# Peptides against a protein of PDB entry 5LHZ: the designs that were tried, part 9

Target 1, 78 residues: chain A of PDB entry 5LHZ
Amino acid sequence: QLLKSVFVKNVGWATQLTSGAVWVQFNDGSQLVVQAGVSSISYTSPNGQTTRYGENEKLPDYIKQKLQCLSSILLMFS

## One batch from the design tools (peptide)

Design b1_p14_2_s3 (made by RFdiffusion4, then SolubleMPNN; from b1_p14_2, 5 letters changed)
Fold by OpenDDE base, seed 2:
Structure b1_p14_2_s3 (fold): chain B 78 residues (1-78), chain A 14 residues (1-14)
Amino acid sequence: as target 1 above (78 residues)
Amino acid sequence: SIISEIRELLKSLS
């Protein structure tokens, strides 16, 4: 269930879920899902493939970039 | 890590 969705210019949509997760739908068709109580994040590529990444693993640069973007988005929610 | 930083931010929003 959705709590709040915000449009983020040049990024896409960010949605706060009642579960505590934040779901970002990027303009490029990719998606990120993060949640405070879960140590991994979920990334879905534009082709629909989903990959989970843990806190201590090396991330592809494009994932890092999207995560940096997400950090900024989260600040917007506060 | 960036993931841990994001999770910390997320905690503050709930």
Scores: peptide ipSAE 0.506, ipTM 0.880, DockQ to the pose 0.812
Fold by OpenDDE base, seed 5:
Parts: sequence; structure tokens; C-alpha cells
Structure b1_p14_2_s3 (fold): chain B 78 residues (1-78), chain A 14 residues (1-14)
Amino acid sequence: as target 1 above (78 residues)
Amino acid sequence: SIISEIRELLKSLS
């Protein structure tokens, strides 16, 4: 269930879920899902392929960039 | 890591 959706200029949409997760839908068609109680994050590419990444593994640069963007969005909610 | 930092931010918003 969706709690709140926020439009982020030049980024896309960020949605808070009742589960405690945050779901970001980027303008390029990719998506990120993160949740406080889960040690991994979920990335979905524009073609629909989903990959989970753990906290201690090496991330592709494009994933790091999107996570940094998400970090900025979350700080805006505080 | 960036993932750990994001998870901590989420905790503070819950």
C-alpha cells in the first residue's frame, strides 16, 4: 500500500510504502526499493530486470549515483 | 556503505 508519493524534478517519483520501504521510479525507467529492516536494496533496470545488492558488495557506478540521489531525497523528508 | 547509510536514514524517518 502507498502512503505518499513525491515528485522530484529531474529525477522522477519517490513513494513511501506502508511496509516502511521507499520506492523510487526514475525518469529513465529504472527503479530502486530500499527498506530499513532489509539489508539489501532492489534495483530494476528499464527492461524490467531486477537485481538485489547487499551492503558490503561492490556496486556499479550508475547504481551508486542513483543511491546518492535517493539519499538526498530522504534528507529532504527529514 | 551507501546502502547502510540509506537504511539508517529510513530508520530515522519511520
Scores: peptide ipSAE 0.502, ipTM 0.879, DockQ to the pose 0.830
Fold by OpenDDE base, seed 3:
Structure b1_p14_2_s3 (fold): chain B 78 residues (1-78), chain A 14 residues (1-14)
Amino acid sequence: as target 1 above (78 residues)
Amino acid sequence: SIISEIRELLKSLS
């Protein structure tokens, strides 16, 4: 369930879920889901393919960029 | 780890 959704200019929408997860829907059609207590993140590409990434694996550059963007968004929530 | 850093940020929001 959704708790709160915020519009982020030039990024998309960020939604806080009742589960504690944060769901970002980027303007390019991709999505990220992150949650405390879960060691992996979920990335969904614009074509709908979903991949889980763990803390110790090498990340594609485009994933790193979106994670940096997410970090900035989370700072806005604080 | 960027993922671990994000997870810590999420904890601070709880």
Scores: peptide ipSAE 0.500, ipTM 0.878, DockQ to the pose 0.827
Fold by OpenDDE base, seed 4:
Structure b1_p14_2_s3 (fold): chain B 78 residues (1-78), chain A 14 residues (1-14)
Amino acid sequence: as target 1 above (78 residues)
Amino acid sequence: SIISEIRELLKSLS
């Protein structure tokens, strides 16, 4: 269930879920889901393929960039 | 790692 959604200019939408997760829907059609109690993040590409990444594994640059963007968004939520 | 940093931020918001 959704708690709050915010529009982020030139990025997309970020939504807080009742589960404690944050769901970002990027303008390029990709998505990120992160949650405090989960050691991995979920990335869905524009073609719908979902990949989970752990906190100790090598990340593609485009994932890092989106995570940096998410970091900035989370600061907005505070 | 960046994921760890994100998780810490989420923890502070929950």
Scores: peptide ipSAE 0.503, ipTM 0.879, DockQ to the pose 0.818

Design b1_p14_2_s4 (made by RFdiffusion4, then SolubleMPNN; from b1_p14_2, 6 letters changed)
Fold by OpenDDE base, seed 4:
Structure b1_p14_2_s4 (fold): chain B 78 residues (1-78), chain A 14 residues (1-14)
Amino acid sequence: as target 1 above (78 residues)
Amino acid sequence: SIIAEIRELLKKLS
C-alpha cells in the first residue's frame, strides 16, 4: 500500500510504501525500489526489465545517477 | 557504497 506520493519536478514520482520501501517512477519510464531492510535495490528499465543490485557490486553509471537522485528525494521525505 | 548510503537514509525515515 501507498503511504504518500510526491511529484518531483523533472524527475517523476516518488512514493513511500507501507512496507518501508520507496518507489521512484522516473519520467524516462524507469523505476527504482529501495528498502532499508533489504541489501539490494530493484531497478526496472523503460522496457520493463528488472534487475537487482547489491551494495557491494559495481553499478552502471546510469544507476548511480538514479540513486543519487533518489538520495536527494529521500531528503524531501524526511 | 551509494546503496549503503541510501539504506542509511531510509533507516532515518522508518
Scores: peptide ipSAE 0.543, ipTM 0.888, DockQ to the pose 0.800
Fold by OpenDDE base, seed 2:
Structure b1_p14_2_s4 (fold): chain B 78 residues (1-78), chain A 14 residues (1-14)
Amino acid sequence: as target 1 above (78 residues)
Amino acid sequence: SIIAEIRELLKKLS
């Protein structure tokens, strides 16, 4: 269930879920789901393929960029 | 890592 959603200019939509997760829907059609207490993130590419990434693995640059964007979004929520 | 940093930020929002 959704708690609140915010529109982020030039990025997309970010939604806080009652589960504690944050769900970002990017303008390019990709998605990120992150949650406290879970050591991995979920990335869904525009083609619908979902991949989980752990804290200590090397990430593709495009994932890093989206995570940095997410970091900024989370600061907005605080 | 960036993921660890994200998780720390999430903890502050919970």
Scores: peptide ipSAE 0.547, ipTM 0.889, DockQ to the pose 0.802
Fold by OpenDDE base, seed 1:
Structure b1_p14_2_s4 (fold): chain B 78 residues (1-78), chain A 14 residues (1-14)
Amino acid sequence: as target 1 above (78 residues)
Amino acid sequence: SIIAEIRELLKKLS
């Protein structure tokens, strides 16, 4: 269930879920799901393929960029 | 890591 959704210009939508997760739907059709109680993040590409990334593994640059964007969004939530 | 940083931010929102 949704707690709060915010529109982010030139990015997409960021939604806080009752589970504690944050779900970002990017304009390019990709998605990120992050949650404090889970050590990995979920990335879904525009074609619908989902990949989990752990805290200590090397990330593709495009994932890092989206995470940095998410970080900025979360700071605004606070 | 950036993921760890994100998780810490999420904890503050919970």
Scores: peptide ipSAE 0.548, ipTM 0.889, DockQ to the pose 0.812
Fold by OpenDDE base, seed 3:
Structure b1_p14_2_s4 (fold): chain B 78 residues (1-78), chain A 14 residues (1-14)
Amino acid sequence: as target 1 above (78 residues)
Amino acid sequence: SIIAEIRELLKKLS
């Protein structure tokens, strides 16, 4: 369930879930889901393909960029 | 690890 959603200019929407997860829906149609109690993140491409990434694996540059964006969003929440 | 950093930020929200 949704706790609250925030519009982020030039990025998309960031939603905090009651589960503690944060769900980002980017303007390009991609999505990220992250959660403190889970060691992996999920990325969904615009075509709907979902991939999970762990903390110690090589990440594509576009994933790194979106994670950096997410970091900025989370700082706004604090 | 950027993912680990994200997880630490999330802990501060809960």
Scores: peptide ipSAE 0.544, ipTM 0.888, DockQ to the pose 0.823

## One batch from the design tools (peptide)

Design b1_p15_1 (made by RFdiffusion4)
Fold by OpenDDE base, seed 4:
Order: structure tokens, then sequence, then C-alpha cells
Structure b1_p15_1 (fold): chain B 78 residues (1-78), chain A 15 residues (1-15)
């Protein structure tokens, strides 16, 4: 279930889930799900392929870039 | 709600 959705200029939409996770739908069609207390993140590419990355796993740069803006997004839900 | 450092080789989520 959804708690709150916010529009993020030049990024997309971010939604806070009742689970505590944050779901970001990027303008490029990719998606990211991040939740504190969960040792992995979920990334869905524009073609719909989903990959989970563990917290000790090196991330592709394009995912790192998306996580960078997530810091600002999270503040919108704080 | 939590802190994320995407600049490291890995990441950690801190509530």
Amino acid sequence: as target 1 above (78 residues)
Amino acid sequence: PFILDPHSDSYELHP
C-alpha cells in the first residue's frame, strides 16, 4: 500500500510504502526500491528486468547515480 | 527516514 507520493523534478515520482520502503519511478522508466533494515535494494531497468543488490555488493554507476538523488528524496518523506 | 551513501563501493542503509 501507498502512504505518500511526491513528484521529484527531473527525477520522477517517489512513493513511500506502508512497508517502510521507498519506491522511485524514474523518468527513464527504471525503478528503485529501498528500505532501511533490508540488506538489499531492488532495481528494475527500463526493459523490466529486476535485479537485487546486496549491501556489500558493488553497484553499477548508473544505479549509484540514482541513489545519489535518493538522499534528497528521502528528506521529502522525513 | 534513513541514510544512504551511494559513493562507496558498497552501500549501507541506516535508519
Scores: peptide ipSAE 0.108, ipTM 0.713, DockQ to the pose 0.044
Fold by OpenDDE base, seed 2:
Structure b1_p15_1 (fold): chain B 78 residues (1-78), chain A 15 residues (1-15)
Amino acid sequence: as target 1 above (78 residues)
Amino acid sequence: PFILDPHSDSYELHP
């Protein structure tokens, strides 16, 4: 379930889930799900393809950029 | 709630 959704200007929407995960819906149509204590992230491209990345995997630069945005978003929740 | 470090070749999540 959803706990809280916040609008993030020039980024999209970020939602805290009851599971502890954070779900970000970016303006470009992509999505990112991350959760503390989970060793992987879930990225969904605008075309709907979902890929899970482990912590030790080399990430595409565009994923890293979105994670940087997410860091700022998470600070908003703390 | 947690901290992300995406600036290495990998990333890490910390509560």
Scores: peptide ipSAE 0.112, ipTM 0.714, DockQ to the pose 0.045
Fold by OpenDDE base, seed 1:
Structure b1_p15_1 (fold): chain B 78 residues (1-78), chain A 15 residues (1-15)
Amino acid sequence: as target 1 above (78 residues)
Amino acid sequence: PFILDPHSDSYELHP
């Protein structure tokens, strides 16, 4: 369930879930879900395929680039 | 809130 959604210019929408997770819907149709206390992140490609990555896994560059936006996004929920 | 470190090949979540 949704708690709060914010529009992020040139990125997309970020939503804080009641679980504590943050759900980012990027303009390219991809999605990320991250949550403190959970040792994995969830990436969904524009075609709807979802992959979970553990903390020790090497991430694809395109996912790393999306994660670089999260620090500023998370400040919008502080 | 938490902090993600995407600057390594892997990542860390910092609560």
Scores: peptide ipSAE 0.110, ipTM 0.715, DockQ to the pose 0.045
Fold by OpenDDE base, seed 3:
Structure b1_p15_1 (fold): chain B 78 residues (1-78), chain A 15 residues (1-15)
Amino acid sequence: as target 1 above (78 residues)
Amino acid sequence: PFILDPHSDSYELHP
């Protein structure tokens, strides 16, 4: 369930979920879900394929770039 | 609060 959604210019929409997770819907149609205390992130590609990545797993560059944006977004929800 | 380090091949999430 959704708590709060904020528009992030040149990024997309970021939503804080009741679970505490943050769900980012990027302008390119991809999605990212992260949550403190959870050792994995969830990435959904624009075609709807979802992949979970562990903390020690090598990330594709495009996901690392999105995480860089997400760092700033997460601070807004802190 | 969240702290991410996306500059490595992996990542770390810290509250």
Scores: peptide ipSAE 0.115, ipTM 0.717, DockQ to the pose 0.045

Design b1_p15_1_s1 (made by RFdiffusion4, then SolubleMPNN; from b1_p15_1, 8 letters changed)
Fold by OpenDDE base, seed 1:
Structure b1_p15_1_s1 (fold): chain B 78 residues (1-78), chain A 15 residues (1-15)
Amino acid sequence: as target 1 above (78 residues)
Amino acid sequence: PPVLKPPADEFELDP
């Protein structure tokens, strides 16, 4: 269930879910789902492939960049 | 950093 969605210029849409997770739909077609208290993140590539990364896994740079955007977004939702 | 729309531009959905 969705609570609130915000438009982020040159990034995409960020939605806060009732679960507490934040779902970002990027302009490039990729998606990220991050939730406080959960040690893993979910990344979906534009082709629809979903990968779940644990807290101790090495993240690709392109995902790290998206997470940087997300950190700013999370600040607004918090 | 990403430019966020002001709160007035947010869409709140019924939970």
Scores: peptide ipSAE 0.024, ipTM 0.528, DockQ to the pose 0.092
Fold by OpenDDE base, seed 5:
Structure b1_p15_1_s1 (fold): chain B 78 residues (1-78), chain A 15 residues (1-15)
Amino acid sequence: as target 1 above (78 residues)
Amino acid sequence: PPVLKPPADEFELDP
């Protein structure tokens, strides 16, 4: 269930879910789901492949870059 | 990489 969606210029759409998770749909077709208190993140590539990364896993640089954007988005929703 | 900008639009959904 969705609570709030924001259009972020040059990034995409960010949606706060009732679960507390934040779902970002990037302009490049990728998606990221992150939730406070949950040690894993979900990344969906433009081809639709979804990968879940644990708290101690090494993240690809391109995902780290997206997470930097997400960190700022999380502050917007806080 | 995409540069985060202030949101251009905000839409509140009914819970």
Scores: peptide ipSAE 0.029, ipTM 0.549, DockQ to the pose 0.120
Fold by OpenDDE base, seed 2:
Structure b1_p15_1_s1 (fold): chain B 78 residues (1-78), chain A 15 residues (1-15)
Amino acid sequence: as target 1 above (78 residues)
Amino acid sequence: PPVLKPPADEFELDP
């Protein structure tokens, strides 16, 4: 279930779920799901392929950039 | 990298 959704210009939509997870739908068609207290992240590419990354797993640079954006979004929700 | 700006729109759903 959805709690709160925020439209961020030039980024996309960020939605806070009742689970505490944050779901970001980026303008490029990719998606990212991150939850506090969970060390893994879920990334869905524009073509629909979903990859789950662990806490110690090397991330592609483009995902790192999206995570940086997400960190700022999380601040907005707090 | 995308530049984060203040939200253009926001809505909340009743839980």
Scores: peptide ipSAE 0.028, ipTM 0.543, DockQ to the pose 0.120
Fold by OpenDDE base, seed 3:
Structure b1_p15_1_s1 (fold): chain B 78 residues (1-78), chain A 15 residues (1-15)
Amino acid sequence: as target 1 above (78 residues)
Amino acid sequence: PPVLKPPADEFELDP
């Protein structure tokens, strides 16, 4: 369930869920779900393919970039 | 890395 949504210009929408997770819907159609304390992240590509990455997995650069963006978004929720 | 702009709007939803 949704708690709070913010529109981030030139990025997309970021939503804080009741679970504590943050769900980002990027302008390119991709999505990212991250939750503090959870060692995995969920990435959905624009074509709808979802991949879950563990804490020890090598992340593609484009996902790392989105995570950097997400870090800044998380600061806005704090 | 992507440039993050300040949020343009915010919506508080009922939990």
Scores: peptide ipSAE 0.029, ipTM 0.547, DockQ to the pose 0.121

Design b1_p15_1_s2 (made by RFdiffusion4, then SolubleMPNN; from b1_p15_1, 7 letters changed)
Fold by OpenDDE base, seed 4:
Structure b1_p15_1_s2 (fold): chain B 78 residues (1-78), chain A 15 residues (1-15)
Amino acid sequence: as target 1 above (78 residues)
Amino acid sequence: PFVLVPPADEFELEP
């Protein structure tokens, strides 16, 4: 369930979930779900394809770029 | 493991 949503200029919307996860809906239509303490992230491409990545997996560069903005977002939700 | 890093540029957050 949703707790708080914030608009991130040139990025999209970030929503904190009751689970502790942060759900980011990017302007390009992609989505990320990240949660501190969880060793995996969920990425959904604009076409709806969802992929879960473990902490030891090599991430595509475009995923890494999307994760960069989450640093500040996660701090805001902490 | 993957690491979250600060963005290269400043961005706005609007509650």
Scores: peptide ipSAE 0.031, ipTM 0.589, DockQ to the pose 0.124
Fold by OpenDDE base, seed 5:
Structure b1_p15_1_s2 (fold): chain B 78 residues (1-78), chain A 15 residues (1-15)
Amino acid sequence: as target 1 above (78 residues)
Amino acid sequence: PFVLVPPADEFELEP
């Protein structure tokens, strides 16, 4: 279930879920789901492939960049 | 859990 959605300029849409997770739908068609207290993140590529990354796993640079903008988004939902 | 750092770029949020 969805709680709140916000438009993020030059990024896309971010939605806070009732689970506590934040779901970002990027303009490039990719998606990211992150939740505080959870040791993994979920990334979906534009082609629909979903990959879950653990906290000790190396992340591709393009995902790290998306996570950085997410910090500002999470602050808005706090 | 992942530790998020502030982005290098600024982003405008519209509620």
Scores: peptide ipSAE 0.031, ipTM 0.592, DockQ to the pose 0.132
Fold by OpenDDE base, seed 2:
Structure b1_p15_1_s2 (fold): chain B 78 residues (1-78), chain A 15 residues (1-15)
Amino acid sequence: as target 1 above (78 residues)
Amino acid sequence: PFVLVPPADEFELEP
């Protein structure tokens, strides 16, 4: 279930879920699911392929870039 | 590991 959605300029929409996860839908059609206290992230590419990354895995640079805005988003939802 | 950092200036949350 959805709790709240916020618009992020030049990024897309971020939605807090009742699970505690934050679901980001980027303008390019990709998606990220991140949750505080969970040591993994889920990335879905625009073509629909989903990949889960653990905290010790090397992330592609394009995913690191997408993660940059999340710190402020998470603070807003806390 | 992934680290969340403050967004760059181009990222703006709607108030």
Scores: peptide ipSAE 0.031, ipTM 0.591, DockQ to the pose 0.153
Fold by OpenDDE base, seed 3:
Structure b1_p15_1_s2 (fold): chain B 78 residues (1-78), chain A 15 residues (1-15)
Amino acid sequence: as target 1 above (78 residues)
Amino acid sequence: PFVLVPPADEFELEP
Protein backbone atom coordinates (compact mmCIF):
# COMPACT_ATOMS: atom_id res chain seq x y z
CA GLN B 1 0.00 0.00 0.00
CA LEU B 2 0.91 3.64 -0.41
CA LEU B 3 2.09 5.79 2.47
CA LYS B 4 3.11 9.08 0.95
CA SER B 5 3.48 10.51 -2.54
CA VAL B 6 5.51 13.53 -3.49
CA PHE B 7 5.83 15.40 -6.75
CA VAL B 8 9.39 15.84 -7.97
CA LYS B 9 9.88 18.62 -10.48
CA ASN B 10 11.23 17.44 -13.82
CA VAL B 11 11.24 13.86 -12.57
CA GLY B 12 7.77 12.64 -11.75
CA TRP B 13 6.11 11.19 -8.68
CA ALA B 14 7.77 9.31 -5.86
CA THR B 15 5.75 7.17 -3.50
CA GLN B 16 6.81 5.57 -0.26
CA LEU B 17 5.24 2.15 0.19
CA THR B 18 4.32 0.47 3.44
CA SER B 19 6.90 -2.18 2.56
CA GLY B 20 9.63 0.42 2.87
CA ALA B 21 10.22 0.58 -0.85
CA VAL B 22 10.15 3.75 -2.90
CA TRP B 23 8.27 3.71 -6.17
CA VAL B 24 9.17 6.37 -8.71
CA GLN B 25 6.98 7.05 -11.71
CA PHE B 26 9.04 9.06 -14.15
CA ASN B 27 7.71 11.56 -16.65
CA ASP B 28 8.93 9.39 -19.51
CA GLY B 29 6.59 6.63 -18.44
CA SER B 30 9.23 4.44 -16.85
CA GLN B 31 9.14 3.27 -13.25
CA LEU B 32 11.68 2.32 -10.62
CA VAL B 33 11.25 0.49 -7.33
CA VAL B 34 14.07 0.55 -4.79
CA GLN B 35 14.23 -0.40 -1.15
CA ALA B 36 17.00 0.10 1.36
CA GLY B 37 18.56 -3.15 2.41
CA VAL B 38 17.43 -4.97 -0.71
CA SER B 39 20.15 -5.95 -3.15
CA SER B 40 17.99 -5.54 -6.24
CA ILE B 41 16.01 -2.91 -8.07
CA SER B 42 13.00 -3.16 -10.34
CA TYR B 43 12.80 -1.12 -13.52
CA THR B 44 9.77 -0.89 -15.76
CA SER B 45 10.22 0.58 -19.21
CA PRO B 46 7.60 2.81 -20.81
CA ASN B 47 6.31 -0.16 -22.76
CA GLY B 48 5.56 -1.99 -19.53
CA GLN B 49 8.43 -4.46 -19.53
CA THR B 50 9.79 -5.02 -16.04
CA THR B 51 13.34 -6.12 -15.28
CA ARG B 52 14.92 -6.81 -11.92
CA TYR B 53 18.62 -6.07 -11.53
CA GLY B 54 20.92 -7.40 -8.85
CA GLU B 55 23.72 -5.46 -7.22
CA ASN B 56 26.39 -7.18 -9.28
CA GLU B 57 24.78 -6.61 -12.66
CA LYS B 58 25.83 -3.94 -15.08
CA LEU B 59 23.09 -1.35 -15.31
CA PRO B 60 22.22 0.53 -18.47
CA ASP B 61 23.24 4.16 -18.37
CA TYR B 62 19.67 5.38 -18.55
CA ILE B 63 18.88 3.48 -15.36
CA LYS B 64 21.98 4.77 -13.61
CA GLN B 65 20.85 8.29 -14.38
CA LYS B 66 17.47 7.65 -12.81
CA LEU B 67 19.14 6.21 -9.72
CA GLN B 68 21.11 9.41 -9.25
CA CYS B 69 17.90 11.30 -8.69
CA LEU B 70 16.55 8.55 -6.50
CA SER B 71 19.36 8.91 -3.98
CA SER B 72 18.09 12.32 -2.99
CA ILE B 73 14.51 11.09 -2.91
CA LEU B 74 15.43 8.28 -0.54
CA LEU B 75 17.06 10.72 1.85
CA MET B 76 13.90 12.77 1.99
CA PHE B 77 11.82 9.73 2.87
CA SER B 78 14.18 8.68 5.64
CA PRO A 1 24.00 -2.77 -2.21
CA PHE A 2 23.97 0.00 -4.78
CA VAL A 3 26.24 3.00 -4.96
CA LEU A 4 24.23 6.03 -5.91
CA VAL A 5 25.66 9.22 -7.32
CA PRO A 6 24.25 12.58 -6.31
CA PRO A 7 22.07 14.19 -8.95
CA ALA A 8 23.75 16.68 -11.22
CA ASP A 9 20.95 19.17 -10.79
CA GLU A 10 18.91 20.20 -7.82
CA PHE A 11 15.28 19.23 -7.94
CA GLU A 12 12.17 20.44 -6.20
CA LEU A 13 9.99 18.27 -4.01
CA GLU A 14 6.36 19.15 -3.53
CA PRO A 15 4.11 17.30 -1.09
Scores: peptide ipSAE 0.031, ipTM 0.590, DockQ to the pose 0.128

Design b1_p15_1_s3 (made by RFdiffusion4, then SolubleMPNN; from b1_p15_1, 8 letters changed)
Fold by OpenDDE base, seed 4:
Formats: sequence, C-alpha cells, structure tokens
Structure b1_p15_1_s3 (fold): chain B 78 residues (1-78), chain A 15 residues (1-15)
Amino acid sequence: as target 1 above (78 residues)
Amino acid sequence: PPVLKPPADEFELEP
C-alpha cells in the first residue's frame, strides 16, 4: 500500500509504502526500492530485470548515483 | 549525478 508520493523534477516519482519502504520510479524507467532496517536494496532496470543487492555487495556506479538521489528523497519523507 | 529538486507535486494516499 502507498502512503505518500512526491514528484521530483528531472528525477521521477518517489513513493513511501506502508511497509516503510521507499519506491522510486526514475524517469529513465528504472526503479529502486529501499527500506530502513533492511540491508538489501532492489533495483529494476528499464528492461524490467530486477536485482537485489545485499549490504556487502559492490554496487554499480549508476545505482550508487540513484541511491545518492534517494538519500535526499528520504530526508524529504522524514 | 542526478540532482534532487523540490517536488513539483506531493500527495498523501489514504492507507
């Protein structure tokens, strides 16, 4: 279930879920799901492939960049 | 890297 959605210009939509997770739908068609207290993240590429990354895994740079954006979004929700 | 800009729209969904 959805709680709150915000449109971020030149980024996409960010939605806070009732689970506590934040779901970001980027303009490039990719998606990212991050939840506080959960060490893993879920990334969906524009082609629909979903990958789950653990806390000890090396993230691709493009995902790191999206996470940096997300960190700012999380501050908006908090 | 992508830059966060002020949200153009914001709304709360009824749980």
Scores: peptide ipSAE 0.029, ipTM 0.541, DockQ to the pose 0.121
Fold by OpenDDE base, seed 5:
Structure b1_p15_1_s3 (fold): chain B 78 residues (1-78), chain A 15 residues (1-15)
Amino acid sequence: as target 1 above (78 residues)
Amino acid sequence: PPVLKPPADEFELEP
């Protein structure tokens, strides 16, 4: 379930889930799901392919860039 | 890359 959704200009929509996870739907069609306390993240590309990355796993630079936005969003929701 | 800015809108969903 969803708790709160925030529109972030030039980024997209960020939604806090009841699970505690944050779901970001970027304007480019990609998506990220991140939750504090969970060592993995979920990335969905614009074509709909979803990839889960574990802790200490090397991330593509384009995902790292999106995570920078997400970290600020997480702080905003906390 | 996308630039994070203060949220333009916030919507509280029903629990």
Scores: peptide ipSAE 0.029, ipTM 0.542, DockQ to the pose 0.121
Fold by OpenDDE base, seed 1:
Structure b1_p15_1_s3 (fold): chain B 78 residues (1-78), chain A 15 residues (1-15)
Amino acid sequence: as target 1 above (78 residues)
Amino acid sequence: PPVLKPPADEFELEP
């Protein structure tokens, strides 16, 4: 269930879910879901493939970059 | 990565 959505120029849409998770839909068609208290993240590529990464897994650089954007988004939802 | 700026649009849904 959705709570709040914000449009971020040159990034995409970010939505705060009732669960506490933040769902980002990037302009490139990819998606990222991060939730406080959950040690894993979910990334969906533009082709629809979803991968879940644990807290100690090595992340691809392109995902690290998206997480950097997400950190700023999380501050806006605080 | 792109720098986030204040959102251009925002809306809130009732729970």
Scores: peptide ipSAE 0.027, ipTM 0.536, DockQ to the pose 0.122
Fold by OpenDDE base, seed 2:
Formats: sequence, C-alpha cells, structure tokens
Structure b1_p15_1_s3 (fold): chain B 78 residues (1-78), chain A 15 residues (1-15)
Amino acid sequence: as target 1 above (78 residues)
Amino acid sequence: PPVLKPPADEFELEP
C-alpha cells in the first residue's frame, strides 16, 4: 500500500510504502526498493531483471549512484 | 549522475 509519492526532477518517482520501504522508479526504467532495517536491496533493471543484493555484496557503480540518490530521497521523507 | 532537487510534485494518500 502506498503512503506518499514524490516526483524528483531528473531522477523519477519515489514512493513510500506503508511497510516502510521506499520504491524508486527511475527515469531510465530501473527500479530500486529499499527498506530501513533490511540490509538487502532489490534492483530491477530496465529490461525487468530483478537482482537482490545483500549487505556485503559488491554493488555495480551504477547502482551505487542510484543509492546515493536514494539517500537524499530518504532524507526528504524523514 | 542525476542531481536531486526538491520534489516537483507530491502526492499523499489518506490513511
């Protein structure tokens, strides 16, 4: 269930779910789901491939960049 | 990398 959605220019849409998770739909068609207290993240590429990364896994640089955006988004939701 | 700016639009669902 959705709680709040914000449009971020040059990034996409970020939605806060009732579960506490944040779902980001990037302009490039990729998606990222992150939830506080959960160490893993879910990334969906533009082609629909979903990968779940653990807390100690090495992340591709492009995902790291998206996470940087997410950190700023999370700050706005706080 | 994309530059985060203040949200251009906001939508909140009523509980």
Scores: peptide ipSAE 0.027, ipTM 0.537, DockQ to the pose 0.119

Design b1_p15_1_s4 (made by RFdiffusion4, then SolubleMPNN; from b1_p15_1, 7 letters changed)
Fold by OpenDDE base, seed 5:
Structure b1_p15_1_s4 (fold): chain B 78 residues (1-78), chain A 15 residues (1-15)
Amino acid sequence: as target 1 above (78 residues)
Amino acid sequence: PLVLKPPADEYELEP
């Protein structure tokens, strides 16, 4: 279930879920789901492939960039 | 660069 959504210029839409997770739908068609207290993140590529990354797993640079964007989003939802 | 919209632009669904 969705709680609230915000438009992020040059990024896309960010939605806070009732689960506590934040779901970002990027303009490039990719998606990212992150939740505090959960040691993994979920990334969906524009082609629909979903990959789950653990806390100690190396992340591709393009995902790291999206996570940096997400940090600002999380602050606004706090 | 990202620009977050202000909280007033949030769409909040009723619980």
Scores: peptide ipSAE 0.021, ipTM 0.498, DockQ to the pose 0.101
Fold by OpenDDE base, seed 4:
Structure b1_p15_1_s4 (fold): chain B 78 residues (1-78), chain A 15 residues (1-15)
Amino acid sequence: as target 1 above (78 residues)
Amino acid sequence: PLVLKPPADEYELEP
């Protein structure tokens, strides 16, 4: 269930879920789900492929860049 | 550039 959605210019939409996770729907069609206290993240590419990354895995640069957006986004939900 | 829209562009749902 959704709690709060915010529009982020040049990025997309970010939604806080009742689970505590933040769901980002990027303009490029990709999606990212991150939750505090969970050591893994879920990334869905524009083609629909979903990959789950653990805390010790090396992330692709493009995903790292998307995660950097969360620095500001998460402040909106704190 | 990361620009957060003002509160008017936010949509909140009651838990």
Scores: peptide ipSAE 0.021, ipTM 0.503, DockQ to the pose 0.114
Fold by OpenDDE base, seed 1:
Structure b1_p15_1_s4 (fold): chain B 78 residues (1-78), chain A 15 residues (1-15)
Amino acid sequence: as target 1 above (78 residues)
Amino acid sequence: PLVLKPPADEYELEP
């Protein structure tokens, strides 16, 4: 269930879910789901393939880049 | 790297 959605210029849409998770739909068609208190993240590529990464896994650079803006996204929902 | 900018618009649902 959705709580709040914001359009972020040059990024895409960020949605805060009632669960506390943040769902980002990037302009390139990829998606990222991150939730505080959960030690894993979910990445969906533009082709629809979803991969879940644990806290100790090394992330691909392209995912790290997308995560870089999450701190700012969280501030937007505060 | 992507840079977040202020949102252009916002939609909020009542919980």
Scores: peptide ipSAE 0.025, ipTM 0.518, DockQ to the pose 0.110
Fold by OpenDDE base, seed 2:
Structure b1_p15_1_s4 (fold): chain B 78 residues (1-78), chain A 15 residues (1-15)
Amino acid sequence: as target 1 above (78 residues)
Amino acid sequence: PLVLKPPADEYELEP
């Protein structure tokens, strides 16, 4: 279930789920799912490929950038 | 820069 969705200019949509996860749908067609208390993240590329990354796993720079964006969003949701 | 729309543009379900 969805709790709240917010439009983020030049980024996309960010949605809080009842599960506690945050789902970001980026303008480039990619998606990111992150949940507090869960060390892994789920990234879906524009082509639909989903990859789960662990806590200590090396992340591509483009994903790091998206995570930083998400971090800023989460600060406003708190 | 990250810019959030005001609350009027948010969709929120009542828990």
Scores: peptide ipSAE 0.022, ipTM 0.495, DockQ to the pose 0.101

